# Peptides against a protein of PDB entry 4DOW, part 121

Target 1, 157 residues: chain A of PDB entry 4DOW
Amino acid sequence: TFSWVGRPLPNRKQFQQMYREICMKINDGSEIHIKVGQFVLIQGEDNKKPYVAKLIELFQNGAEVPPKKCARVQWFVRFLEIPVSKRHLLGRSPPAQEIFWYDCSDWDNKINVETIIGPVQVVALAPEEVIPVDQKSEETLFVKLSWNKKDFAPLPP

## One batch from the design tools (peptide; made by RFdiffusion4, then SolubleMPNN)

Design b2_p26_5_s1 (from b2_p26_5, 13 letters changed)
Fold by OpenDDE base, seed 4:
Structure b2_p26_5_s1 (fold): chain B 157 residues (1-157), chain A 26 residues (1-26)
Amino acid sequence: as target 1 above (157 residues)
Amino acid sequence: SEFDKGLKQRNEELEKNEKELEELLK
């Protein structure tokens, strides 16, 4: 169950109500608040790891029938999503915790908030910084590079 | 489907990638 937190933000878009925060009620009855700017895990197919995204916008789309709670996101990709033929371009074997900023527009970046599994910690690192692989950081994801379906590049500013 | 259009696109591409990997490992 998802519900908006706080009042709608000023918005120029017709039929949309913008929000800063959403509340996610999970199975145990507890609530998790997720804000714009935070990172979330998004449900993938069965037996697949969740996708990772940064929340850019939270909005209720009143133009849809019925209205839907939606989010605009910045996608991140896991190494497994990099085509096999191009994985060598990374020049290294990334740890499982590494994700990449998806620098393409071919994927719709609008999602239904119901696809959100929960928040996740994503830490941006400089190229020279080492990704920690210890157990303490196993739930934290790290991003150093972008992927534009052609090559890896330094992170966008 | 329970997935949005964008998610469907990603799922399809991931599936293609996985199949490619499987073929290479045969």
Scores: peptide ipSAE 0.425, ipTM 0.859, DockQ to the pose 0.609
Fold by OpenDDE base, seed 2:
Structure b2_p26_5_s1 (fold): chain B 157 residues (1-157), chain A 26 residues (1-26)
Amino acid sequence: as target 1 above (157 residues)
Amino acid sequence: SEFDKGLKQRNEELEKNEKELEELLK
């Protein structure tokens, strides 16, 4: 169950009400608050790892009946999503915790908030920095580069 | 629907990539 936290933000979009925060109620009855700017895991297909996204906007889509709670996101991709023929362009074997900033517009970046599994920690690193491999960082994801379906590039600002 | 339009497209591309990998490993 998802519910808006706080009052809608001022905006000029006729069919959208924007928010800064959403509350996710999980099975045990506890609540998790997720804010714009945080990273989340998005449900993938069965037996597949969840997708990673950064929340850019939280909004209620009034153009739909009934209105839906939605989010606009910045996508990240896992190494497994990179085509086999282009993986060599990375020039190294990435650790499992590494993800890449998706720098393409071919994927719709609007999601239903119901697809959100939960929050996740994503840390941006410089290319020369080493990804930690200790147990404490096992659940932390790291991003160094972007992927635009053609090549890897330095992480955008 | 179970998945949003964007997720559907992404899932399809991932499936294609996985099939390609399987073919290379055979």
Scores: peptide ipSAE 0.425, ipTM 0.859, DockQ to the pose 0.615
Fold by OpenDDE base, seed 5:
Structure b2_p26_5_s1 (fold): chain B 157 residues (1-157), chain A 26 residues (1-26)
Amino acid sequence: as target 1 above (157 residues)
Amino acid sequence: SEFDKGLKQRNEELEKNEKELEELLK
């Protein structure tokens, strides 16, 4: 269950209410608050690892009946999402914790908040920094590069 | 919906990639 936290932010969009924070109620009855700017896991297909995204906007689309709670996101991709024929372009075998900034516009960046599994920690690293692979950092994801379906590149500013 | 369109496309691309990987490993 998802519910808005706080009052709508001021905006001029006629059929949209923008929010800074959303509350996610999980099975044990506890609540997790997720804010714009945080990273989240998005549910993928069954038996697949969840997608990773950074929340850019949280909004309710009042033009729909019933209204839907939505988010605009910046997508990240896992190495397994890189086509097999292009994986060699990385020049190394990345750890499982590494993700890549998706630098393409072919995917719609709007999601239903109901697809959010929960928050996740994403840490940006310089190319020379080592990705920790110990158990204490196992749940943390790391990003060094972007992927634009053609090649890897330094992260956008 | 417009929200499902992007995810659907991404899911399809991932499935395609996984299939290609499977074929490569055979």
Scores: peptide ipSAE 0.424, ipTM 0.862, DockQ to the pose 0.777
Fold by OpenDDE base, seed 1:
Structure b2_p26_5_s1 (fold): chain B 157 residues (1-157), chain A 26 residues (1-26)
Amino acid sequence: as target 1 above (157 residues)
Amino acid sequence: SEFDKGLKQRNEELEKNEKELEELLK
């Protein structure tokens, strides 16, 4: 269950109400608050790892019946989402914790908030920094590069 | 649908990649 936290932000869009924060109620009754700017895990297909995204906007789409709670996101991709023929362009074997900034517009960046599994820690690293693989950081994801379906590149400024 | 349009597209592309990798590893 998802509910908005706080009052809608000033918005000029007639059928969209924007928010800074959303509350996710978990099965045990506890609540997790997620804010714009945080990273989240998004449900993938069965038996597959969830997708990773950064929340850019939280909004309710009033044009739909019933109104839909949505998020606009910046996508990240895992190495396995890189085509086999292009993986060599990375020049290294990335650890499982590495993700890549998706620098393309071919994917719709609007999601239903119901697909959000929960928050996740994503840390941006410089190319020379080593990704820790110890038990303490196994759940933390790291990003060094972007992927634009053609090549890897430095992260956007 | 269980997934949004964008998610469906990603799922399909991922599946294609996985199948291709499996075929190469055989």
Scores: peptide ipSAE 0.423, ipTM 0.858, DockQ to the pose 0.563

Design b2_p26_5_s2 (from b2_p26_5, 11 letters changed)
Fold by OpenDDE base, seed 3:
Order: structure tokens, then sequence, then C-alpha cells
Structure b2_p26_5_s2 (fold): chain B 157 residues (1-157), chain A 26 residues (1-26)
């Protein structure tokens, strides 16, 4: 289950209450707080790896009945989401931990918070930096480049 | 929702890529 943490931020958008933080309650009673700016795993198809997203906004959509807890996100893609015919454009074989900043708008960036599996660590690296594949970074994802369905490009600021 | 539709599209694209990769490995 999900619940808002703190009071709503100053409201600029009609029917939308903005928040900075949300609480994810786990079955064992533990709670995880997730804030705007953090990265999360989003439920994918069954038996598939979850999607990765950066939280841009957290809001309750009061225009819906009943109101929904939502998030606006920046999507990332895994290498397997890159078309086979264009994978060679990367010029290297990426480790499984590498993801790419999705620089397209064809996918809706609004999600229901209920699709959030949990937080994940995403580290931005310079092109010359090596992605560590050790036990310490096993759960960490790394991003160096963006993908716009045509080519790879340097990571946006 | 539009989000769900988007996910379905991504899932389909991923499936296609996986199938193509499998064919290349044959």
Amino acid sequence: as target 1 above (157 residues)
Amino acid sequence: SSFLKGLEQRNEELKKNEEELKKLEE
C-alpha cells in the first residue's frame, strides 16, 4: 500500500495535489519512503525484468474517481529494449546493469504508484568510467547514454 | 489507462527483440 508523506506542496495544477514523498508499506510491516528525484523499479510483464524510472512528480489526481496516487517519471530502457538492428550502434557489449535514458515521448510517463516495486540505485557515469560488476554494485544500475530510437547520445544534463 | 497501453507496447517490442535475437543465435 501507498500513502502520502507530509502535507501537499503548493498547488498550481487544478485537481492535482503535489507531494514530495510517498510511503510504501511492505507486507512485513516495514515502510520505505520514496521521494521525487529517486529511481524506482516499475512492474513489467510477468517473468520480465521491471522497468526503471526516475520520479519527477508525485501527485494525487483528483480529477479521477476515485482519486489516484500517480507519478510522472523519466523512463529508462534496458539494452534488450533496443532493436536488434540498432544494437551495434553502441559499439560495445554492455553489462546487464547498464540502462539508457529514454529520450522519446511515445510512452506515457504517467504511472500509478501501485506499479512501483521499490526503489533502485541508478548511477550516472562518464563515458570513460567502467561499470563495476562486483558484489557491491550487484543491485546498482548505471547509465551513460541516452537512446532516442535512432541512436545513442551523451547523457543529458 | 494510457500508461497501461504504453507498457503493453513496450512489452511487445521487447518480445520482438528477444525473438529476433534468438533467431540470430541459431
Scores: peptide ipSAE 0.440, ipTM 0.842, DockQ to the pose 0.594
Fold by OpenDDE base, seed 1:
Structure b2_p26_5_s2 (fold): chain B 157 residues (1-157), chain A 26 residues (1-26)
Amino acid sequence: as target 1 above (157 residues)
Amino acid sequence: SSFLKGLEQRNEELKKNEEELKKLEE
């Protein structure tokens, strides 16, 4: 289950209540607090790796009936989501932990919070920095570049 | 919802990539 933490933000859009934090209650009864600016895993297709997103906004959408708890996100893509014909543009074989900033607007960036599996650690690296391939950091994802459906580029500032 | 449609599109694109990769490895 998901519940809002704290008071709604003062500068809300019409029919929307904005929040900074949401509480996720998991099966064992423990609670995980997720804040705007954090990275999360989003449920993908069955037996596939989850999608990765950065939370930009948390809001209750009053325009829907019934109102839904939603989030706006910045998407990331895994290497497998890069078309096979364009993978060579990277010039290297990325480790499994590498993801890419999705620099396109063709995908809806609004999600239902119920699709959130949990938080994930994403570390931004400079192009010259080596992604550590350590078993201890298996759950940590790394981003070095953006992908805009045409080419790879350095991350936006 | 638009999100669900987008998710389905991503899923299909991923599937297409996987199939294409499999063909190249054969």
Scores: peptide ipSAE 0.441, ipTM 0.842, DockQ to the pose 0.623
Fold by OpenDDE base, seed 2:
Structure b2_p26_5_s2 (fold): chain B 157 residues (1-157), chain A 26 residues (1-26)
Amino acid sequence: as target 1 above (157 residues)
Amino acid sequence: SSFLKGLEQRNEELKKNEEELKKLEE
């Protein structure tokens, strides 16, 4: 179950109400608050690792009947999503914790909030920084580069 | 929705990559 937290933000979009925060109620009855700017795991295909996204906007889509709770996201990709023929362009074997900023517009970046599994920690690193691999860091994902279906590049500013 | 179609396409692309990787490991 998802519910809005706080009052809607002032906006002039006819069919959209914008919010800063959403509450996710999980099976054990506990609640998790997720805010714009945080990172989340999104449900992928069955038996596959979830997708990773940064929340850009939280909004209620009034153009749909009934209205849907939605989010606009910045997608990230895992190394496995990089075509095999292009993986050599990275020049190294990335650790399992590394993800890449997806710099393409071919994928819809609007999601239903019901596809959110939960929050996740994502840390941006400089290319020279080493990704820590310890038990505590196993829950943390790291991003150094972007991927635009052609090549890897430094992260956007 | 466009999201669902996009997600399905993404899933299919991932599956193709996994299959290709499997062939390389054989």
Scores: peptide ipSAE 0.436, ipTM 0.841, DockQ to the pose 0.608
Fold by OpenDDE base, seed 5:
Structure b2_p26_5_s2 (fold): chain B 157 residues (1-157), chain A 26 residues (1-26)
Amino acid sequence: as target 1 above (157 residues)
Amino acid sequence: SSFLKGLEQRNEELKKNEEELKKLEE
């Protein structure tokens, strides 16, 4: 269950109410608050690892019937999502915890908040910084580079 | 929804990558 936290932000977008924070109620009755700017795991295909996204906007889309709680996100990709023929461009074998900033616009960046599994920690690292590999946990993800379907590049500003 | 369309495309691309990787490892 998802519910808005706080009052809607002033905006001029017709049929949209924007928020800074959303509350996610978990099965055990506990609540997790997720804010704009945080990173989240998004439900992927069955038996697949969740997708990773940074929350850019939280909004209720009143143009839909019924209204939907939505988010606009910046996508990240896992190494497995990189085409096999292009993986060599990385020049190394990345740890499982590494993700890449998705620098393309071919995927819709609007999601339903109901697809959010929960928050996740994403740490940006410089190219020379070592990713602390933890084979026991993927709780923390790391990003060094972007991927634009053509090549890897330094993170955007 | 547009999200579902995008997600479907992404899922299919991932599936293709996994299948190709599997073939290379065989």
Scores: peptide ipSAE 0.439, ipTM 0.841, DockQ to the pose 0.629

Design b2_p26_5_s3 (from b2_p26_5, 13 letters changed)
Fold by OpenDDE base, seed 2:
Structure b2_p26_5_s3 (fold): chain B 157 residues (1-157), chain A 26 residues (1-26)
Amino acid sequence: as target 1 above (157 residues)
Amino acid sequence: SEFDKGLEKRNEELKKNEEEEKKLAE
């Protein structure tokens, strides 16, 4: 179950009510609050690993009947989501914790909030920084580069 | 639907990539 936290943000979009925070109620009855700017795991198909995304906007889509609770996201990709024929372009074998900023517009960046599994920690690193691989950091994902279906590049500013 | 419509294209692309990888591994 998802519910809005706080009052709608002022906006002039006719069919959209914007919010900064949403509450996710999980099976054990506990609640998790997720805010714009945080990173989340999105449900993958057929028991695949969850997708990783950064929340850019939270909004109620009034153009749909009934209205849907939605999010606009910046997508990230795991290394194994990169086509096998292009993985060599990275020039190294990344740790399992590394993800990449998806720098393409061919995917819809609007999702229903019901596809959100939960929050996740993502840390941006400079290329020269080493990704820590210890027991405490296993749940943390790291991003150094972007992927645009053609090549890897430095992160956007 | 079971999954969000916004994820449909991404899911399809991933499936295609996985099938290609499987073919190369055989």
Scores: peptide ipSAE 0.470, ipTM 0.869, DockQ to the pose 0.512
Fold by OpenDDE base, seed 4:
Structure b2_p26_5_s3 (fold): chain B 157 residues (1-157), chain A 26 residues (1-26)
Amino acid sequence: as target 1 above (157 residues)
Amino acid sequence: SEFDKGLEKRNEELKKNEEEEKKLAE
């Protein structure tokens, strides 16, 4: 169950109400608040790793019937999502915690908030910084590069 | 599908990638 937190933000988009924060109620009754700018895990298909995304916008889409709670996201990709024939372009074997900024616009960046599994910590690192691979950092994902379906590149500003 | 339509293309692409990987492993 998802519910908006706070008042709608001022916006100029017709049929949309934008929000800064959403509340996700979990099965045990606990609540998790997720804000714009935070990172989330998005449900993948069965037996697939969840997708990683940064929340850019939270909005209720009143143009749809019924209205849907939606999010606009910046996608990230896991290394194993990269085509096997192109993985060599990285030039190294990344740790499992490494993700990549998806630098393409071919995927729809609008999602239903119901696909959100929960928050996740993502830390941007400089190229020279080492990704910590330990139990303490197991739940933290790290991003150093972007992927544009052709090559890896430094992170966008 | 239980997934949002916005995820459909991504899901399909991932599936294709996995199929390619499987083919190469065989």
Scores: peptide ipSAE 0.473, ipTM 0.869, DockQ to the pose 0.518
Fold by OpenDDE base, seed 1:
Structure b2_p26_5_s3 (fold): chain B 157 residues (1-157), chain A 26 residues (1-26)
Amino acid sequence: as target 1 above (157 residues)
Amino acid sequence: SEFDKGLEKRNEELKKNEEEEKKLAE
């Protein structure tokens, strides 16, 4: 289950309440607080790896009946999500921990918070920095480049 | 819901990419 933490932010849009933080209650009864600016895993299709996203906004959409708890996100893509015919454009074989900033607007960036699996650690690296492949850091994802469906490029400033 | 379209489109595109990958592997 998901519940808002704190009071709504000021300057809210009509029929929307903006929040800084949401609480996710897990099966064991424990609670995880997720804040705007954090990275999360989003549920993918069955037997597929979850999607990676950065939370930009958390809001309750009162325009729908009943109101829905939603999030606006910045998408990231895994290397294997990139079409096979275009993977060669990277010029290297990336480690499994590398993800890419999705620099396109063709995907809607709104999601239902119920699709959030949990938080994940994402670290931005310079091109010259080596991605750690240690088992101890297998849960940490790394981003060096953006992907715009045509080519790879340095991360936005 | 309009707020589910993002995931839906990603799912569809991923499926398409996987189908192309399978075809190339044959």
Scores: peptide ipSAE 0.476, ipTM 0.874, DockQ to the pose 0.906
Fold by OpenDDE base, seed 5:
Structure b2_p26_5_s3 (fold): chain B 157 residues (1-157), chain A 26 residues (1-26)
Amino acid sequence: as target 1 above (157 residues)
Amino acid sequence: SEFDKGLEKRNEELKKNEEEEKKLAE
């Protein structure tokens, strides 16, 4: 179950109410608050690994009946989401914790908040920084590069 | 819905990639 936290942010978009934070109620009764700017895991199909995204906006779409709670996101991709024929372009075997900034506009960046599994920690690293692969950091994802379907590139400063 | 289009497209692309990978592995 998802519910808005706080009051709607002032905006002039018709049929949309924007928010800064949303509350996710978990089965055990606990609640997790997710804010704009945080990273989340998004449901994949079937038993596929969750997608990774950064929340850019949280909004309710009043044009739909019933209104839907939505988010605009910046997508990230896992290495295994890269086409097999292009993986060699990385020039190295990345750790499982590495993800890549998706630098394309072909995917819609709007999602239903109900697809959110939960928050995840994503740390941006410089190219020379080593990704820790210890047990303590297994839940943390790391990003060094972007992927634009053609090649990998350094992240913008 | 309007807001499921992006995820749907991504899902479709992933499936396509996996199918291609499967074919290459055969």
Scores: peptide ipSAE 0.476, ipTM 0.875, DockQ to the pose 0.825

Design b2_p26_5_s4 (from b2_p26_5, 12 letters changed)
Fold by OpenDDE base, seed 1:
Structure b2_p26_5_s4 (fold): chain B 157 residues (1-157), chain A 26 residues (1-26)
Amino acid sequence: as target 1 above (157 residues)
Amino acid sequence: SEFDKGLEQRNKELEENEKELEELKK
């Protein structure tokens, strides 16, 4: 169950209400608050790892009937999502914790908030920094590069 | 839904990538 937190933000979109924060109620009854700017895991196909995204906007779309709670996101991709024929362009074997900033606009960046599994920690690293692979960081994801379907590049942010 | 097209497209591309990998391993 998802519910908005706080008052709607001012905007000029006549059919949308924007918010800074959303509350996610979990099965055990606990609540997790997720804010714009945080990273989340998005439900993938069965038996597949969830997708990773950064929340850019949270909004209720009144153009839909009934209105839906939605989010605009910045996508990240896992190494396994990169085509086999292009993986060699990285020049190394990345750890499972590495993700890449998706620098393309071919994927719609709007999602239904109900596809959000929960928050996740994503840490940006410089190219020379080593990705820590230990038990303490097993749930933390790391990003060093962007991917634009053609090649890897330095991280834009 | 129009707001799920991105996920749908990613799912399709991932499936295609996995199929390609399987073919290369044969």
Scores: peptide ipSAE 0.474, ipTM 0.869, DockQ to the pose 0.909
Fold by OpenDDE base, seed 5:
Structure b2_p26_5_s4 (fold): chain B 157 residues (1-157), chain A 26 residues (1-26)
Amino acid sequence: as target 1 above (157 residues)
Amino acid sequence: SEFDKGLEQRNKELEENEKELEELKK
């Protein structure tokens, strides 16, 4: 269950209400608050690892009936999402914790908030920094590079 | 919906990558 936290932000867009925060209620009755700017896991297909995204906007589309709670996101990709024929371009075998900034616009960046599994920690690292692969940091994801479907590159500014 | 379209495309591409990887391992 998802519900908006706080009042809508000032917005001039017709039929759209923007928010800064959303509340996710978990089965055990606990609540998790997720804010714009945080990273989240998005549900993929069954038996697949969830997608990773950074929340850019939270909004309700009033033009739809019933209204839907939506988010605009910046996508990240896992190494498995890189085509097999192009994985060699990385020049190394990345740890499972590494993700890549998706630098393409071919994927719709709007999602239904109901697809959000929960928050996740994403840490940006410099190329020379080592990704810590230990048990205490297994839940943390790391990003060093971007992927634009053609090659890897330094992170966008 | 527009949301499903984006995710569906991504899911499809991932499936294709997985298929290619499986074929490569043979």
Scores: peptide ipSAE 0.470, ipTM 0.869, DockQ to the pose 0.752
Fold by OpenDDE base, seed 4:
Structure b2_p26_5_s4 (fold): chain B 157 residues (1-157), chain A 26 residues (1-26)
Amino acid sequence: as target 1 above (157 residues)
Amino acid sequence: SEFDKGLEQRNKELEENEKELEELKK
C-alpha cells in the first residue's frame, strides 16, 4: 500500500499532483517513507534481481483512469543488463554491488509506484575509489560509470 | 502485464541478453 505524505507540491501540470514523499506500508505493517532523490529497488521479473532507480519525481497522474501513483526515475543498470558482446568494454570484472547510470532515453522513466520494492542505498564513487565488498555493505550499491548502450563513461554531473 | 512499458522493455532486453549468454556457453 502506497500513500502520499504531505501536501502536494506546486506544479504547472494540470492533471498531476506532485509530492516529495510517499509512504510504503509493507507486509509486517511497518511503514517506509521514500522521498524524491532517494534510490529504490523496482520489481523485475521472477527470479531476476530488482532494478535500481533514483526517484526524480513523485506524482499522481490524474489524467489516467483511474488515477495512478507514479514516479519519474533515473534508471541504473546492473552489469548483467549490459550486452554480452559489450561487457569487455568495462575492462574489468565488476563486483556484484556495482551499478551503472543508464544514459539513454529509450526506456520509459515513468513507473507505477506499486513496482517499488523498497529503498536502497546507492553511493557514487570516483573512478579511483574502491568498491567495498564486505558483509556490512551488502545492501549498498555503488556507481562509478554511466552506460549509454555503446560504451561506459564517467558519471554525468 | 503488471509492469510498465519501460519495465517490459527492460525485461525483454535482459532476457535477450541472457539468451545470448547461454548460447555462447553451448
Scores: peptide ipSAE 0.469, ipTM 0.864, DockQ to the pose 0.596
Fold by OpenDDE base, seed 2:
Structure b2_p26_5_s4 (fold): chain B 157 residues (1-157), chain A 26 residues (1-26)
Amino acid sequence: as target 1 above (157 residues)
Amino acid sequence: SEFDKGLEQRNKELEENEKELEELKK
């Protein structure tokens, strides 16, 4: 169950109400608050690893009946999502914790908040920095590069 | 809905990539 936290932000969009924070209620009764700017895991297909996204906007779409709680996100991709024929362009074997900034507009960046599994920690690193492989970092994902379906590049500012 | 189109497209592309990988192992 998802519910808005706080009052709607001022905006000029007729059918949209924007928010800074959303509350996710988990089965055990606990609540997790997720804010714009944080990273989340998004439900993928069955038996597949969840997708990773950064929350850019949280909004309710009033044009739909009933209104839906939605988010605009910046997508990240896992190495396994890179086509096999292009994986060599990375020039190295990435650790399982590495993800890539998706720098394409072919995927709709709007999601239903109900697809959010939970928050996740994502740390941006410089290309020369080594990704930690200790047990304490197993839940942390790292991003060094972007992927635009053609090649890898340094992270956007 | 329109909000699930992106996720559906990603799922489709991932499936295609996995099929390609399986074919190469063969």
Scores: peptide ipSAE 0.475, ipTM 0.869, DockQ to the pose 0.851

